# Ledger of designs, part 24: peptides against a protein of PDB entry 5OOQ

Target 1, 227 residues: chain A of PDB entry 5OOQ
Amino acid sequence: YREDVRQVVTHPANALSFLQPGRLVEISVNGKDNYGWGAVVDFAKRINKRNPSAVYTDHESYIVNVVVNTMYIDSPVNLLKPFNPTLPEGIRPAEEGEKSICAVIPITLDSIKSIGNLRLYMPKDIRASGQKETVGKSLREVNRRFPDGIPVLDPVKNMKIEDEDFLKLMKKIDVLNTKLSSNPLTNSMRLEELYGKYSRKHDLHEDMKQLKRKISESQAVIQLDDL

## One batch from the design tools (peptide; made by RFdiffusion4, then SolubleMPNN)

Design b1_p11_2_s1 (from b1_p11_2, 7 letters changed)
Fold by OpenDDE base, seed 3:
Structure b1_p11_2_s1 (fold): chain B 227 residues (1-227), chain A 11 residues (1-11)
Amino acid sequence: as target 1 above (227 residues)
Amino acid sequence: SSSQVFDLSIP
């Protein structure tokens, strides 16, 4: 059920308005490569230049560029292609005891595990020498300041997801958590149906939500020490 | 709730 909530939260209609430059996101690529918390650089709609008629799922339809500070030092980062979320072989996070470096990686919305309720001040040119490392230091400092974990955006209180179908989904999740013992398959199908209804309604309003994002970008800068 | 932007460059 946590996955069902994640699907709603990371849907373009909900997530994109919170993927401002510097937004902290928790990253898991292909369900196996956990990079931890990274910082959003930017995002763009996924375009296949070779096949313009290519149709992507909602969660695969956008590419998010993120700075991570957990890239394995010997990863072939030079093979990374801008706006290509299909990462080359050998691109992985550092394991325990391995050295890590900072890198910008392109990910899909499906690779976002959580969206943080924190935003870093980002350099203007992240590709300039030393800028990724600056963000990397900031990420380390944030992790130091939040030893119990970085606060995650609340879907209702923070993200203002007030859609009736989503609220019904959440209520059903709560009920199903209590009833999961009897018929897991039927319950899963019902959750998928509710998610499908929610997704279809909000896909039509994607353009409107992108406009709301621009208004939120002018928010006040707070010092990390005031936390 | 307004997403808080943190400037870590401020001492």
Scores: peptide ipSAE 0.041, ipTM 0.714, DockQ to the pose 0.100
Fold by OpenDDE base, seed 2:
Structure b1_p11_2_s1 (fold): chain B 227 residues (1-227), chain A 11 residues (1-11)
Amino acid sequence: as target 1 above (227 residues)
Amino acid sequence: SSSQVFDLSIP
């Protein structure tokens, strides 16, 4: 169920409007490499220069650049290519006992585990010397302030996903959470069907984006203690 | 360095 919700939340139609610079996102690359909470730098539609006709899945169709502070220090970060979500070999988060550094990594929407209800102030030039580290410090401070975890965006309340099909999906998930003991496969198929219907309706992503921008402007700024 | 954090809790 968490995965099902994640699929909906991280769908471009829903996620992109919340991937503003500084947005906190929880990152898991390929379901294996957990970088923890990072901060969004920017995002762009994935373009294959070699094959312009390449069709990506919805969750792979955008690349999000994120600052992480958990990159293994000996990772070949110099081999990272902006907007290339295929990470070089050796790019991984630091394990326990290993030293970490700040890095900007390109990820797909599929690598977003969660979207936080928090946004950092981002430097204008994240690539400038010391800027990533500044963000890294901010990330540490946020984690310190939220020992129980960074608040996650509520898909309905915060993301305002009011699409009937999505609501049906959520209801189905709730029902399935109660009934999953009986037929997981049938439930999964129904979820996929509902998700598919929802996805098809939201090809009108741009219209919803404009409405959501207006709501996000009323945000409270919390000044963190001088780092 | 003072970092600003925006709480996007939509009322």
Scores: peptide ipSAE 0.044, ipTM 0.739, DockQ to the pose 0.515; fails the geometry check
Fold by OpenDDE base, seed 5:
Structure b1_p11_2_s1 (fold): chain B 227 residues (1-227), chain A 11 residues (1-11)
Amino acid sequence: as target 1 above (227 residues)
Amino acid sequence: SSSQVFDLSIP
């Protein structure tokens, strides 16, 4: 059920409006590499310059650049390619006892475990010397202030996901959380079906286009303020 | 509810 909610929350139609610079996101790459909470730098539509006709899933169609402070110190961060979410071999979070560094990594929406209800003030130029480390310090401070975990965006209250199928999914999850008696597998299948219905009913492409337009408008406003 | 903006530059 958590995965089904995650799929809806991290869908571009829902997530992108909350991926402002400094937004905290919990990162898990390939379901194995847990970087913990990072801060969004920016995002862009995934474009394969070598294969412009490449079709990506909705969750893989955008690249989110995030600052993490948990990168293994000996990771080949110099091999990171901007806007390439296929991370080089050896790019991994530090394990227990290993030293970590700050890095900007490109991830897909599918690598977002959760979206936080907190936003850091981000430096204008994250590529400038020391800026990643500044964000890293901020991340540590946030983690210190929230020992019980960073507050996650409520999909309904905060994200205002009002899709009927999603609301039904959430209600079912609530019922399941209350009534542990039903077979989790049967409930998971039902959630997948509901997600499938959600995905089919919403022209997510149009919603993404509208969202992209809103984001572009918002970015244009930000650019106008920077001018 | 607006996301809490945490500006660490503010003491």
Scores: peptide ipSAE 0.041, ipTM 0.684, DockQ to the pose 0.104
Fold by OpenDDE base, seed 1:
Structure b1_p11_2_s1 (fold): chain B 227 residues (1-227), chain A 11 residues (1-11)
Amino acid sequence: as target 1 above (227 residues)
Amino acid sequence: SSSQVFDLSIP
């Protein structure tokens, strides 16, 4: 369910208006590399110069440049290509006990775990010497000020996602969270259905296709049980 | 509510 909400929140139709310079975002690349909270530099529509007909999923159709302060010090950051979200081998966050540095990395919307309800003042030229480190210091200060976690944008109150199917999804999630002890399967199927409806309406691509498949499978099962 | 801006000038 959290993933379902994440898919909606990080969809271009919802996320892009909140990806202003300095916006805090929580970053997880490929579901494995957790960089923690970073700051948005800018974003652009993904363009494949070699294959202009390349079709990207909605969540992969934009590139977001973000400053992180958790890059492993020995990562080959010089191999990073601007606006190329395919990161070179060896680009990873520092592990426990390792030293980290500041870096600007290009990510897709799919690599955003959460969007924070905070913005930093960003330098005009982040590529200038020392500017990334300044942002890195700011990120550390933010983490210090919010020991219980950086506040996340509320999808309804802050992002104004008022889609009826999404609201129903959120309500069902709340009900499921409250009723997780009794019938998790039935509740999950209903949530998947609502997410599938929302996804279809807003053309939320691949993860939604998987959810749609699961929803369709679950609906087929529910319809079989209701028959 | 508007996003909070973190001012680095605040000690």
Scores: peptide ipSAE 0.042, ipTM 0.725, DockQ to the pose 0.130

Design b1_p11_2_s2 (from b1_p11_2, 5 letters changed)
Fold by OpenDDE base, seed 4:
Structure b1_p11_2_s2 (fold): chain B 227 residues (1-227), chain A 11 residues (1-11)
Amino acid sequence: as target 1 above (227 residues)
Amino acid sequence: MSSQVFDLTVP
C-alpha cells in the first residue's frame, strides 16, 4: 500500500505543484541509493534533445534538481549534468563512516520517496560558490530540529488528492493501522517504524506549525525594531 | 494551508 500511495503522490498531476524551490523531498534513486532529505532547486519537463520522440512514463517525464548533503565525497560530481537523470558511475550517497558533500543532482519523480511539508529559503544562485553548502547546513539544521523525521505532506489534507480509489486506499491503510495498533503482538518493528513515520508526520506538522509561528513572530519582531 | 517556508539560510 505504501508504494501505491507513493505512486499517486509522486504523479506529475499531484507532485509538481508542491515542488517549489526549497521544498524538502526524501530521495531514493533506483530504490537503492538513499540520499535522505534534499531541497528542490527547480524542475522541468524531460526533453531528450537527441531523441525528441522519446516517450517517458509519467513518473520519468519530469526532472527535479535537488540539493543533497549526503553525496559521497569522492563521487564524480563534476560529471553531473543538470536535467540529466542518468547519473554517472560512482555517484552515490556516503555510507556510514564516509565523508559527504553537498551536490545538486537531477532526479525523476520516481526517485521521490516522500514530499515534506517544509520549504527552505533557497539562494538565488545555487551554483555560486558556497551556496550548496549553505543549503546543506540548513538541511542539517532541519534534521536536528526534527529528530523524529521531517513532516511529510498529507496526501488528502495538504495535497488535496480527492481520487475516490485513493481515498479508499487511504481508508484501508487507516483501518490496518488501527488494527495493528490494537494488536500488540503484530507490532513488528517495521510497522511501528511506518506508523511512527506517519504519526510523526502529524505531530511534526503541529510542531512545524508552532515553529513557523515562532519564526514568523521573531521575524515580525525584527522588522518592527528596524522601523 | 500554504507550506510554511523556514528561512534557515544562514545569511
Scores: peptide ipSAE 0.042, ipTM 0.739, DockQ to the pose 0.119; fails the geometry check
Fold by OpenDDE base, seed 5:
Structure b1_p11_2_s2 (fold): chain B 227 residues (1-227), chain A 11 residues (1-11)
Amino acid sequence: as target 1 above (227 residues)
Amino acid sequence: MSSQVFDLTVP
C-alpha cells in the first residue's frame, strides 16, 4: 500500500508542483541505492536527444536534479551526465564506515521515496564551487533537527490530491491499517488497479503541461522576484 | 501547513 501511495504521490501531476528548488525528497535509486534525504535543484522533462521518439512512463518522463550528501567518496561523479538518470557504474551511496561527499544526481520521479514538507534555501548557482557542500551542510542540519525523520507531505492535506480514486485508495489503506484482516496481496492488486485507473483517467500529459505551465509561471514569478 | 523554508544561509 505504501508503494501504491508513492506511485500516486510521485506522479508528475502531483509531484512536480512540489519539486521547487530546495524541496527535500527522500531518494532511493532502483529501490536499492538509498541516498536518504536530498534537496531538489530543479527538474526537466526527460528528452532523449538520441531517440526523440522515446516514450517514457509517467514516473520516468521527468528528471529531477537533487543534491545528496551521501554519495560514496570514490564514486565516479565526474561521469555523471546532466539530465541522464542512468547513473554510471559505481555511483552509489556511502555504506556504513565509508566517507561521503555531496553530489548533484539526476533521478527520475520513480526514485523519490517521499516528498518532505520542508524546503532549503538553495544557492542560485549550485554548480559554483562549494555550493553543493553548503547544501550538504544544510541537509545535515535538517537531519539533526529532525531526528525522528523529516516531515513528509500529506497527500491530502498538503498536496491536495482530491482525486476520487486516490481518496478511495487512501480510505482503503486506512481501513486495512485498522482491520489488518484482509489479504495484503488482494489489497495491493486493488490499489494497483486504482492507480491504473487514476493514471488513465487523468490525461496526465495535458495535466503535466498545465502543471509545467503553472510551474514555469511560478518560476517566472520567482525569477521576476530575483530581478 | 505551508512548506517551511529554512533559511540556513549562515552568514
Scores: peptide ipSAE 0.043, ipTM 0.734, DockQ to the pose 0.097
Fold by OpenDDE base, seed 3:
Structure b1_p11_2_s2 (fold): chain B 227 residues (1-227), chain A 11 residues (1-11)
Amino acid sequence: as target 1 above (227 residues)
Amino acid sequence: MSSQVFDLTVP
């Protein structure tokens, strides 16, 4: 279910309007390299200059440039090619105890785990000396202010996704969450069974539940800033 | 200047 929701949320038809400069996004490259929350610089349609006839999937058809503050310090960042989402070998996030640096990396929509309900004011020239580090400091400050996690955009309330099948999925997730809250053990087994049956039928549902939880958390955080 | 953070869900 989570993956199915992620697939819908990160689809170009839904995601691109929310990938403004400074938008926070949670980044996982190749399902392995978790960079955490980064800030969007810009995006562009993926063009293969060597093969103009190259057909990309919807989720691979755009390149998003993002600032991360979790790049391993010894990563060969000089080998990064603008608008090339195939990252050089050795480009990875810092592990626990390793030093990190700020970097701009090109990613696909498929590398977006979640879209945050927060946006940073971005420097005009992110490539200028010290600008990435400024964004990196802002990312650290955001993480400090949101210890329970950065608020995620609500696909329905915030993103206005009105697809009937998606709405049905979200409603099912809500019903399941409500049932889990009322009887955690029996509902967790039933949710796991329903989730197992539904994930086998619809991988989209689990991602939608996590997204809804993150949205509820985001709304709670907005109320904290109004206090 | 530290980048200002704003919530886009605030109307």
Scores: peptide ipSAE 0.062, ipTM 0.708, DockQ to the pose 0.627
Fold by OpenDDE base, seed 2:
Structure b1_p11_2_s2 (fold): chain B 227 residues (1-227), chain A 11 residues (1-11)
Amino acid sequence: as target 1 above (227 residues)
Amino acid sequence: MSSQVFDLTVP
């Protein structure tokens, strides 16, 4: 169920409008590499230059660049390729007792575990010397301020996902949570069907939503530069 | 510029 909600929340139709620079996101790469909370730098539609006809899943169709402060210090960060979500071998979060560094990593939407209801004011040039570390300090401060966890965006209240199909999905999740004991497979199939219907409907509106976001982001950046 | 934290939690 948590995964099902995650699938809806991280779908491009829903997530992209909340992936502004500085947005906090909880990151898990390949289901094993938990980087914790990072800050969004930017995102772009995934383009395969070698295979322009490549079709990606919805959750793999965008690349999000995020600053993390949990990168293992001996990770080969120099091998990171911009906009390549296939991370080099050895790129991993620091384990307990290991030292960590700040890094910018490209991830897919599928690597977003949660979207936080917080943002950082991001430096204009994250690649400049010391800027990633500044963001890293801010991330530590956020974690200090929220010992019980960073507040997550509410899909309905905050993300304003009021689509009937989504609400039906959520309701079914609630019902299924109460009935999970009887037929998990049927419940999963029904949820997938509802998600599929929701996804298809919202994919038609994705372009419009992206455009509105780009306009809003451009306005926000201008205001921040004037302050 | 130092990164500042701002809360987007709508009351």
Scores: peptide ipSAE 0.048, ipTM 0.769, DockQ to the pose 0.447

Design b1_p11_2_s3 (from b1_p11_2, 8 letters changed)
Fold by OpenDDE base, seed 5:
Structure b1_p11_2_s3 (fold): chain B 227 residues (1-227), chain A 11 residues (1-11)
Amino acid sequence: as target 1 above (227 residues)
Amino acid sequence: SSSQIFDLSIP
């Protein structure tokens, strides 16, 4: 059920408007490499320059650049390619007892475990020397201030996801949380079906396009204010 | 200097 909610929350139509610079996101790459909470730098539509006709799933169609402070120190971070979410071998979070460093990694929306209700003021140039480390210090401070975990965006209250199928999904989850008596597998299948219906009913591509326009407009306004 | 942290739910 949590995964089904995650699929909806991290869908471009819902997530992108909340991926402003400095937004905290919890990162799990390939469901195994847990980087913890990182800070969004920016995002872009995934474009394969070598194969422009490449079709990506909705959750793989955008690349989010995030600062993490949990990168294993001996990870080959120099091999990281901008806008390539396929991470080189050896790129991994530090394990217990290992030293970590700050890094900017490109991830897909599918690698977002949760979206936080907190945002950092990000440096203007994250590539400048020491800026990643500054963000890393801020991330540590956030973790210190929120020992019980960083507040997660409420899909309904904060993200304003009002889709009927999603609301039904949420209600079912609530019922399941209250009534542990039903077969979790059957319920998970139903939730997946609801997600499928949600994904099919909405021209999510058009919604993404509209959202992208709104984001671009917002960015343009920000750029106009910076001019 | 640590980056400022703010809750986006707070106006």
Scores: peptide ipSAE 0.052, ipTM 0.767, DockQ to the pose 0.425
Fold by OpenDDE base, seed 3:
Structure b1_p11_2_s3 (fold): chain B 227 residues (1-227), chain A 11 residues (1-11)
Amino acid sequence: as target 1 above (227 residues)
Amino acid sequence: SSSQIFDLSIP
């Protein structure tokens, strides 16, 4: 269900207006590489110069450049291409005990786990020497000040997502979180139906299929853990 | 709702 909310929140129609320079976002690339909280530099619509007719999903149709302070020190950061979200092999966050550096990485909207309710002042030229490190220090300070976690934007109160189907979805999630003890499967199907209605209304058909698959996979994992 | 701007100058 958190993934369903994430899909709506990170959809271009909702997310882009909150991806101002300095916006904090929690980053997970390919579902494996957790960079933690980074700061948005800018974003642009994804354009394939080699194939202008390339169609991307809504969540892959934009590239967001973000500063992270958790890049593994020996990562081949020189191979990073601006506005190319396909990261070179070896680009990864530092593991426990490894040294990290600051880097600007291009990500898709699908790599955003959460959008924070905080914004940093960004340097005018992030590519200038020492500017990424300045942002990195700011990120460390934010993490120090928020030991219980950086506040996340509320989809309804902060993002003003007023779609009736989404509101119903959120209400159901709240009810499910309170009722999560009894029938997760029936509640999941109902959430899928509500997300389906939202997706149809907003022409999010491809994302709905992926979400339905992810929900099914998550349920399968939960069932495996309950076995 | 006003996105809080984090200013490092704020103690």
Scores: peptide ipSAE 0.042, ipTM 0.704, DockQ to the pose 0.132
Fold by OpenDDE base, seed 4:
Structure b1_p11_2_s3 (fold): chain B 227 residues (1-227), chain A 11 residues (1-11)
Amino acid sequence: as target 1 above (227 residues)
Amino acid sequence: SSSQIFDLSIP
């Protein structure tokens, strides 16, 4: 059900109006490379100059450029091509204990895990020296201010998704959540496995975020002490 | 509800 919600939320008809510069988005590339929360630079309709007749799925039909602060330091960021969501080999988030850098990466809508209800003030020229790092510092500060997680846009209240089938889906999710809250023992295993996988993934993701924050803060403190 | 703007450039 969460994936179904994600598919609806990240559909161009719903997502694009919320992808303003500075919008926070949670990024997962190919379902494996979790960059955490990044900031939207811009987006554009995907155009294949080599194959103008190329038809993309709705979720792959737009490219979103995002600033991330979790790029592995030794990743070949110089090989990144603007508006090419096919990332070069070696482009990945930093793992535990690895150093990270700020980078602008092109992603598809399908790589958006969540859309946040926060926007950063973005530098006018993000490609200028030091500007990505400024955004990276802002991302760290946001994560510090929201230890329980960055607020996610409510699909109904904030995004105004009024599709009847979607509303039914949301209602089903709410009913399931209510049933889990009311009867923790019986129906719990699969939804607790899903919620526990999601919560463990979220906890692992939060732990990884916290660890990345600690590493980043330690690096920032080292940089501040070396100044 | 309007998205919260977080500007760290302005103290």
Scores: peptide ipSAE 0.076, ipTM 0.693, DockQ to the pose 0.106
Fold by OpenDDE base, seed 2:
Structure b1_p11_2_s3 (fold): chain B 227 residues (1-227), chain A 11 residues (1-11)
Amino acid sequence: as target 1 above (227 residues)
Amino acid sequence: SSSQIFDLSIP
């Protein structure tokens, strides 16, 4: 159930409008490397310069740059390539007892476990000396203030995902959580069906295109104010 | 100095 919701939430049509600079996101890379909560720097559509015709899945079609404060200190961070979500070998979060550092890593939407209902004020130049560490301190402070976990965006109330099939999915999840459903497999299948219906009913590609346009327009306005 | 934290809770 959680994965099905995550698929909808992290779909570009839904997620991108909430990936503003400073947005907190919970990061899990390749299903094993949990960086915890990081802060969004920016995002861009994934472009393969070597293969411009490359088609990515929706969840792999954007690269999100995030500041994490959990990077293992001996990770080869110098090998990180901007906008390359294929992380070099050895790039990993610090384990218990290991020292960590702040780093900016490029991730796909598929590496977002959850989107937080909080934002940090981000430095204008995150690459400047000491700026990542400043964000890192802020992340620690957030974690301190929310010992029970950083509040997650409500898909319905906050993200305004009003698709009927998704709402049905959410309702089913709520019912299952309350009833401790004895048949998790059947429920999972139903969730998958509902997700499938959601995906088919909505031209998610078109929705994404419209959203991208709105984002671009908003960015253009900001640039005009800076001129 | 820590960055300011703010909640974007949409009512």
Scores: peptide ipSAE 0.046, ipTM 0.744, DockQ to the pose 0.547; fails the geometry check

